# Peptides against a protein of PDB entry 7AE7, part 154

Target 1, 321 residues: chain A of PDB entry 7AE7
Amino acid sequence: KVYKDLREFLEVLEQEGQLIRVKEEVNPEPDIAAAGRAAANLGKNQPAVFFEKIKGYKYSVVTNVHGSWQNHALMLGLDKNTSTKDQFYELNRRWDKFPVPPNVVKREAAPCKENVIDKDINLFEILPLYRINEQDGGFYISKASVVTADPEYPDDFNKLNVGTYRIQVKDRDRVGIQALAMHDIAVQLEKAEAENKPLPIAITIGNNPLVTFMASTPVGYNQNEYEFVGALQDGVPMDIVKSDLYDHLYVPAGSEVVLEGHIIPRVRTVEGPFGEFPGSYSGARLQCEVKIDRITHRTNPIFENLYLGIPWTEIDYLMAL

## One batch from the design tools (peptide; made by RFdiffusion4, then SolubleMPNN)

Design b2_p20_2_s4 (from b2_p20_2, 8 letters changed)
Fold by OpenDDE base, seed 1:
Structure b2_p20_2_s4 (fold): chain B 321 residues (1-321), chain A 20 residues (1-20)
Amino acid sequence: as target 1 above (321 residues)
Amino acid sequence: APLKVFPDRPRAPPLVLELP
């Protein structure tokens, strides 16, 4: 089975008994994080948790989507009871199919383009934001696939980077992003900042589960994550579409939300603390800031967000293979 | 942290949101 988007994957998780649907209105805090921790603590068969109604918000949240070996098997389109060993061998077999170039679809064919917000940007109107852990210094977008390009080679598709970064919401139209020197985004940002230019960015939320998996997977600087998604789809290309602001940035056609904007050159603002994947808090530090200039989103967008903390949580499963 | 390892195609260490 290949998935076009998050919704097709959530349907399979629900059919396989790997999704809990919470239909009653919940509080953003602590209920979402508490349910994420409770799901992680099951130790096996950990389900996704889908919250239909969040107090004070219009849209839904889903967490723990990759939060088990069963969900990881289903992501690969395997039987949910496929052993970790057999999942590894199948993943490795499919990896050898790289590169599988994506299909570029027209704007009109991309579900992520159903709605546009180009003025009065307010992230809180689109995303049901909450603290993932009690001591977090703010609201985090923890499961975004962030698209950037090399500003010296914007038309080199092999240098297009799709990565996962720590993103704190800073204002209605601003997010902090952690671009560590070891990440490809930091190389691209360094080039832009050397010239005091903005770095174009698309922050994509609620993707095909293999996009999220590849965005969490380091690859070579001249290797495109979308071409690995096609490989992991056993040779079926994924669908991408041009961003609205930038001809050189391509986003997953099925993304629930796309935040288009730029990293502000030579600006650093306080970000954190954040409860990280070891179950410890990282301190507050100066990080890059993104201005959001445009949002595109599906009708009734699902905010996919990661629960993380003391292992094993969803991030550990995302990184295990 | 878990390591994403392919025997024939070694990758960089997994993406870490922050080092502790």
Scores: peptide ipSAE 0.022, ipTM 0.520, DockQ to the pose 0.031; fails the geometry check
Fold by OpenDDE base, seed 2:
Structure b2_p20_2_s4 (fold): chain B 321 residues (1-321), chain A 20 residues (1-20)
Amino acid sequence: as target 1 above (321 residues)
Amino acid sequence: APLKVFPDRPRAPPLVLELP
């Protein structure tokens, strides 16, 4: 099975008994994190948790989408009971199919383009934001696939980067981003900041589960994550669409939410703390700031966010294979 | 093989969100 978007994957998770649907209205805090922890206590077969109704918000949250070996098997389109060993062998077999170039779809064919916000941007109207951990210094977008390009080679598709970075919401239209020197985004940002130019960015939320998986997977600077998604789809290309603001940025056609904007050059603002691991908090540091200039989103967008409760956390599974 | 695949390790090295 190949998935076009998060929704097709959530449907399969639900059919396979790997999704808990919370239909009652929950408080953003502490109920989302508490329900995630409760789902983690179900043992090795941890389901995704879908919150239909969140007090004070219009839209839904899903957590723990990658939070088990069963969910990981289903992501690969395998039987949910496929052993970790067999999942590893299949992943490696598919990896050798790289590169599988994506299909560039028309704007009209891309579900992420169903709605546009280009004025009076307020992230709190689109995303049901909450603190993941009690000691977090704010609201985090922890499962975004962030798209950037090399500003020296913007038309080199092999240098298009899709990565996962820690993102704190700072204002209605601003986010802090942790661009560490070891990440490809930091190389691209350094080039932009050398010229005192903004770095174009698209922060994509709620993707095809293999996009999220690849965005969490280190690859070479000259390797495109979308071409690995096609390989992991056993040679079926994924669908991408051009961003609205930038001719050189492409986003997953099925993204639930796309935040288009720019990293402000040579600006650093206080970000954190964040509970990266249970019992481990990073301190507050000066980090890059993104201005959000445009949002595109699906109708009734699902906010996919990481489950960071009791180990095994969703991050452990995203990195394990 | 993908760099993150550790068949012998139940845990990934945590996503090095660890700031050095």
Scores: peptide ipSAE 0.027, ipTM 0.606, DockQ to the pose 0.031
Fold by OpenDDE base, seed 3:
Structure b2_p20_2_s4 (fold): chain B 321 residues (1-321), chain A 20 residues (1-20)
Amino acid sequence: as target 1 above (321 residues)
Amino acid sequence: APLKVFPDRPRAPPLVLELP
């Protein structure tokens, strides 16, 4: 089975008994993080947790989407009881199909384009933001697939990068991004900052689960993550669409939310702290800042966010396979 | 293929990339 978007995957997770739906209104804090911890404590079969109603917000949250081997098997379109070994062999078999170029769909065919916000940007109106950990210095977007390009080779699709980075909400239209020197985004940012130019960026939230998986998987600088998604779909191309602001950036057609903007050149602001693990906080550091200039989103967008806690959590499955 | 860590291994500590 191949999934077009997060919604098709969540439907399968629910059908397979790998999703808990919380229908009652919850408080953003501490209830979302507490329920994520409770789900992680269910042993090897950790379900996703879908919160339909969050107090003070309009939209839903889902966490722990990749949070088990069962969810990982289903992501590969396998039986949920497929052994970790067989999942590994199947993933490797499919990996050898690289490259599988994506389909570029028309704007009108892309669900991520259903709604547009181009003025009075307010992330809190679109994303039900919450602290993941009690001591977090703010609200984090922890499961975004961030799209950037090489500013020297903007038309080289092989240099288009889709990565996962720690993102702190800084203001209604600002986010801090942790772009570390080892990440492909840092190479691209260095080139832009050398010329004192903004780096175009699209921060995509709530994707096809294989996009999120590939965005968390290091690949070569000249390898496109979307072409690996097609390989992992057993040779079925994924659907991408051109960003609204940039001709050279392509986003997943099915993204729940797309934040389009730019990294502000030569600006660094305080980001953090963030509780990456219970009892382990990364200190506050000077990090890059993104201006959000445009939002596109699906109607009733689902905020997919990473559950972090004691191993094994969702990040372990994203990094483990 | 990415070098995948088997589920029986304790988490590699987060990539706490300490910048030097």
Scores: peptide ipSAE 0.030, ipTM 0.600, DockQ to the pose 0.033; fails the geometry check
Fold by OpenDDE base, seed 5:
Order: structure tokens, then C-alpha cells, then sequence
Structure b2_p20_2_s4 (fold): chain B 321 residues (1-321), chain A 20 residues (1-20)
């Protein structure tokens, strides 16, 4: 089984008994984090948790999508009871199919383009934002696949980077991003900032689960994560589409939400704290700031966010194989 | 193979809470 988007994966998770649907209205805090912790307590077969109704918001949240070995098996299109060993061997077998180039689809064929917001941008109208941990310094987008390119080689598709970075919401149209020196985005940002230019960025939320997996998997600077997604799909290309603002940025065609904008050159603002792990908060630091200039989204967009809480956290599964 | 940081992590969550 190959998935075009998050929705096809959530459907399979639900069919396989690996998704809990919360149909009653919940408070963003503390209920989302509390229900995630409760799901983590279900033992080895931790389900995704889908919140249909969130007080004060229009749209849904899903968490813990990658939060078990069963969900990881299903992501690979395997039987949910496939051993971690066999999942590892299958992942390695498929990895050797790299590169599998993506299909570039037309804008009209991309579900992420169903709706556009290009004025009066307000992230709170599109994303049901909540604090993941009680002591978090704000709202985090923790499971985004962030697309950037090399400013010197914008048309080099092999240098197109799809990564996962810590993103704090700063304002209605602004986010802080943690671009550490070891990340490919930091290399690209350094080139842009040397010329005092903005770095183009697309922050994609709610993707094909293999896109999220690859965005969380370090690859070479000259290796495209989408070409690994096609490899992990056993040689089936994934679908991508051009961003609306930038000819050189491509986003997953099935993304629930795409935040298009730019990293503001030579600006740093206070970001954090964030509870990355139980009992450890990262301190507040000066981090990069992104201005959001355009949003595209699916109708009734699903906000996919990480479950962070009692280990094993969703990030532990994303990083385990 | 992706050199993911944790080859030695437990292949199962350490805490099994049985559903009641």
C-alpha cells in the first residue's frame, strides 16, 4: 500500500484499529496533550489520536500518527504486526532504490491548492494551535516538513531540502524556526544572509507519512528527500507541486496546509522554551524568524502535530529506524 | 541504510500498560 496523503494513511490506521477518534469537543489545553498521554499508556500498540472538534477552532488535530511500531509498519504498507526487524530489513531494501524522482503534478491536480489565503493571514484561523507542554513558551508546529533550496543553486533539485525543524508560532503571520548549524537549512540560510536576502521557505503540514519520515531522516546535502520517499514507496514516485510564490520550491501535492514565506535575513528573535523531552526544557534562544506571505490548504485541513510526553514519544519512532 | 542515531534503542516501548 502506498499513500498519497495523510488522509489515506489515517483511513488505514482507523481500519487497522490504530486510530482513536475523539468526536466530542475538547479544549486545546490540556485535553490534546492529556489524550496523547492516555494513548501512550495503551502499551505497545499506541494509536494515533484524531480530535474532530477543538474549542475555539474550526479544524481538527491529529497526533501520534507515527507513534508505534504498528503505525510504522502500516506507513511502509506492511502488515501492522510486522516485526521491527522485518520493517528494518524492508526499509533498507527499499532505500537502495534511491533515487526515485517524484511526479510534478499540475496546480489544479494538487489537493494542497484547494484554498488560498494571500491577505490578512492568521495562522490561528487555519491551525488549532495549543501548547504541547504546560511550560512551553508558546504554540509549536512540531511535525512540519520544511522545504528550502540552495540560493546559489535554486534550480538544483538535488539541493532541495525537506527537513523537520522546531517551529514556534510568534504572531498571526510569523513563526520562529530553529535552524541549527548542523542542519541543511542553516547552510542555505547562511548563503542568503551573506547577501542580506530572504530565504524562500515552504512549511508543509499534514503529509504522506513517508514524507514526514524522510523530513525527519538526515540525508546528504545533495540528496533529495522526495527521491527517498519514492524509494520507500518501493519505487512508486510521490506527487509534488510547485509552490505558489517560488518556482524552485516544490511541496507535497497532498499537504493539508502549506505556509509559504521567507526567513527574514539577519533577524533573530526569542524562541522557546520548549519541552523536547520529559524533564528537559530547551532554554529560550535567539532564533530565525519566518514571515508567512501565503497559505494554501485543503478544505477542512487536519493539523498533524507530534505527540510529546511519556516515552516512547512519536519522535522516538520517527528516529528509531 | 539511514544512519539513524539509535540502532540500540529497544525495539518495543519499555512500558507495557495492559489495557484493563
Amino acid sequence: as target 1 above (321 residues)
Amino acid sequence: APLKVFPDRPRAPPLVLELP
Scores: peptide ipSAE 0.033, ipTM 0.584, DockQ to the pose 0.025

Design b2_p20_3_s1 (from b2_p20_3, 9 letters changed)
Fold by OpenDDE base, seed 5:
Structure b2_p20_3_s1 (fold): chain B 321 residues (1-321), chain A 20 residues (1-20)
Amino acid sequence: as target 1 above (321 residues)
Amino acid sequence: SYEEVEKRNKELVAAAEKAF
């Protein structure tokens, strides 16, 4: 089975008994994190947790989407009881199908384009932001697939990078992004900053689960993550659409929310701390700052965010294979 | 409200910026 978007995957998770729906209004803190921890305590078959109503917000949150081997099997379109060994075997078999080029769809065919905000940008109106850990220095977007291109080769689709980065909300229209030197985004940013130019960026939230998986999987600088998504879909291309602001950036057609903007050149602001793992806080550092210039989103967008609870955390499943 | 949450975020960010 192949999924076009997060919603199709959540439907399957619910059908397979791998999603808990919380219908009662919850507080952003501490209830989201607490419910995630409670779900993690249900045993080895950790479900996703979908919060329909969050106090002070209009939209929903889903967590722990990748938070079990069952969810990982379902992501691959396998039986939920497929062994980790067989999942690994199937993943490797499909990996050899690379490259599978994506389909570029028209703007009118892309669900992520249903709504546009280009003025009075306020992330808090679109995303039910909450502090994941009590000691976090702010609100984090921890499960975004971030799209950037090489400024020297903007039309080289093979250098289009889709990665997962730590993103702290800094203001209504600003986020901090952790671009470490080992990340492909850092190479692209260095090129932009050498010329004192902004780096175009699209921060995509609530994707096809294989997009999120591939954004969390290291690939070669000249390899496009979308072509691996097609490989992992057993040769079925994924659907992408051109960004609204940039001709050379393509986003998943089914994204729940797309934050389009730019990394401000040669600006660094305090980001963190963030509790990346239970009992470990990465220190606060001077990090890059993104200005959000445009938002596109699906009607009633779902904020997919990472579950950080007791081990195994969702990140452990994203990085384990 | 989300405005209260936004205010809290700004306070947290400002506290972090003063700490470092």
Scores: peptide ipSAE 0.025, ipTM 0.642, DockQ to the pose 0.867
Fold by OpenDDE base, seed 2:
Structure b2_p20_3_s1 (fold): chain B 321 residues (1-321), chain A 20 residues (1-20)
Amino acid sequence: as target 1 above (321 residues)
Amino acid sequence: SYEEVEKRNKELVAAAEKAF
């Protein structure tokens, strides 16, 4: 089975008994993290946790989407009881199908374009933001697929990067992003900052689960993550759509939320701390700042966010394959 | 209320910015 978006995957998770739906109103803190920890304590069959109602917010949150081997099997369109060995075998078999070029769909066919916010941007209106860890220095978007291009070769689709980065919400329309030197985004940012130019960026939230998987998987600088998604879909192309602000940026057509903006050149602001691992916090550092200039989103967008409460964390599963 | 949550969230962000 191939999924067009997060919603099709969540439907399968629910059908397979791998999603808990919390229908009661919860507090953003501590209830989301507490329920995630409770789900993690259910043993090996850790379900996703879908929160329908969050106090003070309009929209829903889902966590722990990739938080089990069963969820990984289902992501690959396999039986949920497929062994880890057989999942690895199938992943490797599909990897050899690279490249599988994506389909570029029209704007009107892309669910991520259903709604637009281009004025009075407030991230707190669109995302049910909460602290993932009790001692976090703010609100994090921890499961976004971030799209950037090479500013020297903006039309080279092979250099279009889709990566996962630590993103702290700084203001209504500002986020901090951790662009480490080992990430492809750092190469692209260095080129933009050399010319004192903004780096165009699209921060995509709530994606096809294979997009999120590939965004967390290191690939070559001249390899497009979307072409690997098509390979992992057993040769079925994924659907992408042009960003609204930038002709050279393409986002997943099914994204729940797309934050379009730019990294401000040569600006660094305080970011952190964040609990990257249970019981360990990365200190505060000066990090890049993104201005959000436009939001597109699906009607009733689902905020997909990472579960980090106790081992095995969702990141452990994303990086274990 | 939404406004109370937003206010608390802003206070939390501002507290984090002052802690460093």
Scores: peptide ipSAE 0.008, ipTM 0.440, DockQ to the pose 0.564
Fold by OpenDDE base, seed 1:
Structure b2_p20_3_s1 (fold): chain B 321 residues (1-321), chain A 20 residues (1-20)
Amino acid sequence: as target 1 above (321 residues)
Amino acid sequence: SYEEVEKRNKELVAAAEKAF
């Protein structure tokens, strides 16, 4: 089984009994985080939690999408009861299929292009934002697949980077991004900042689960994460579409929300703290700031966000390679 | 500073509350 988008995966999770649907209106805080914690307490078979209605918001949230070995097996299109060993064996077998180049689809064929916001941008109108942890210094977007390119080699598709970074909402149209020196985005940003130029960026939310998985998996600077997604789809290419603002950036065609913008050159603002793990907060730091210039989104977009609960956390499953 | 982050968080919460 291959998934085009998050929605096809959530349908399978629900069919397999790996999704809890909360139909009652919840408060964004503390109910989303509390329900996530309650789901984590169900033991090894932790379901995804889908919140249909969030007070004050128009759209839905889903958490804990990757939060179990069953969900990980289903992501690979395997039986949900496939052993961890057999899942890793299958991952390794499929990894050898790299590279599997993505299909570039037309704008009109990409679900992420159904709606456009290019003025009066307000992230709170599109994303049901909440504090993941009680002591977080703001609202975080924690499962975004962030697309950037090498500004010296914008046409080199092998240098197109799709990574997962800590993103704090800073304003209606601003987010802070943690670009550490070890991240490929930091190399690209350094090149842009050397010339005092903005770095083009697309922050993609609610993706095909293998995109989210690969964005969380370190690969070589000259390796494209989308080509690994195709490998992990057992040789089936994934669908990508050109960004609206940039000819050299490609986003997953099925993304729920795409935040297109730029990293502001040579600007650093306070970001954090964030509770990356239970009982541990990364301190407040000066981080990069992104201006959001355009949003594209699916109709009734689903905000996929990380569940941070008692170990094993969703991060532990995403990092368990 | 941490105080600046807390201030900004309060501003964001207040902005969200106005969107409700």
Scores: peptide ipSAE 0.019, ipTM 0.492, DockQ to the pose 0.087
Fold by OpenDDE base, seed 4:
Structure b2_p20_3_s1 (fold): chain B 321 residues (1-321), chain A 20 residues (1-20)
Amino acid sequence: as target 1 above (321 residues)
Amino acid sequence: SYEEVEKRNKELVAAAEKAF
């Protein structure tokens, strides 16, 4: 099976018994993290956890979407009981299909374009933000697929980068982003900052699970993650749509939320600490700041966020293949 | 409310900024 969006994947997870639905109203803290820990304690077959109602928020949260080998098998459209070995072999077989170019859909055909916010932006109205870890220095968006381009080669689709970065919410319309020197975004940002120009950015949340997987998978600087998504879909192209602000940025057509904006050149603000692993906090540092200029979102957007509560975290599954 | 969450987040960020 191929998934167009997060919703189609969540439906399959629920059908396969790999999704727990929490229907009762929860507090953002500590209940989301507590329920995530409880789900992780269910053993190796860790389900996703879907929170329908969060006190003080309008929208839902889902966590631990990639948090098991069963979920990973289902992501590949395999039987949930497919062995890790067979998943690895199938992943490699499909990888050899690269490149599979995405389909560019019209704006009207893209679910991520259902709603637009271009004024009075407030991330807290769209995303049910919570501290992932008790000692986090703020609220994080930890499972976003971030789209940037090379500012010297903006029309080179092969240099279009889709990556996963640590993002701390800084204000209603601002986020801190950790762009490490080893990340493709850091190369692109360096070029923009050399000219004191903003770097265009689209932060996409709640994607096709293979987009999230590929955004977390290192590829070559001249390789497009969307073309790997098509390969991992066994040769079925994924659907992308042009961003609203930038002609050269393309986002997944099915994204739940798209934050369009720019990295402010030569500005650094305090970001962190964040608990990347249980008991391991990366310290607070000066990091880049993104201004959010426009939001597009699906009606009743689902905030997909990472679960980090126990060994064999969702990150471990995302990096284990 | 989300306003209370926003306020708390700003307070957390401001506390982190004072640590430098």
Scores: peptide ipSAE 0.029, ipTM 0.571, DockQ to the pose 0.827

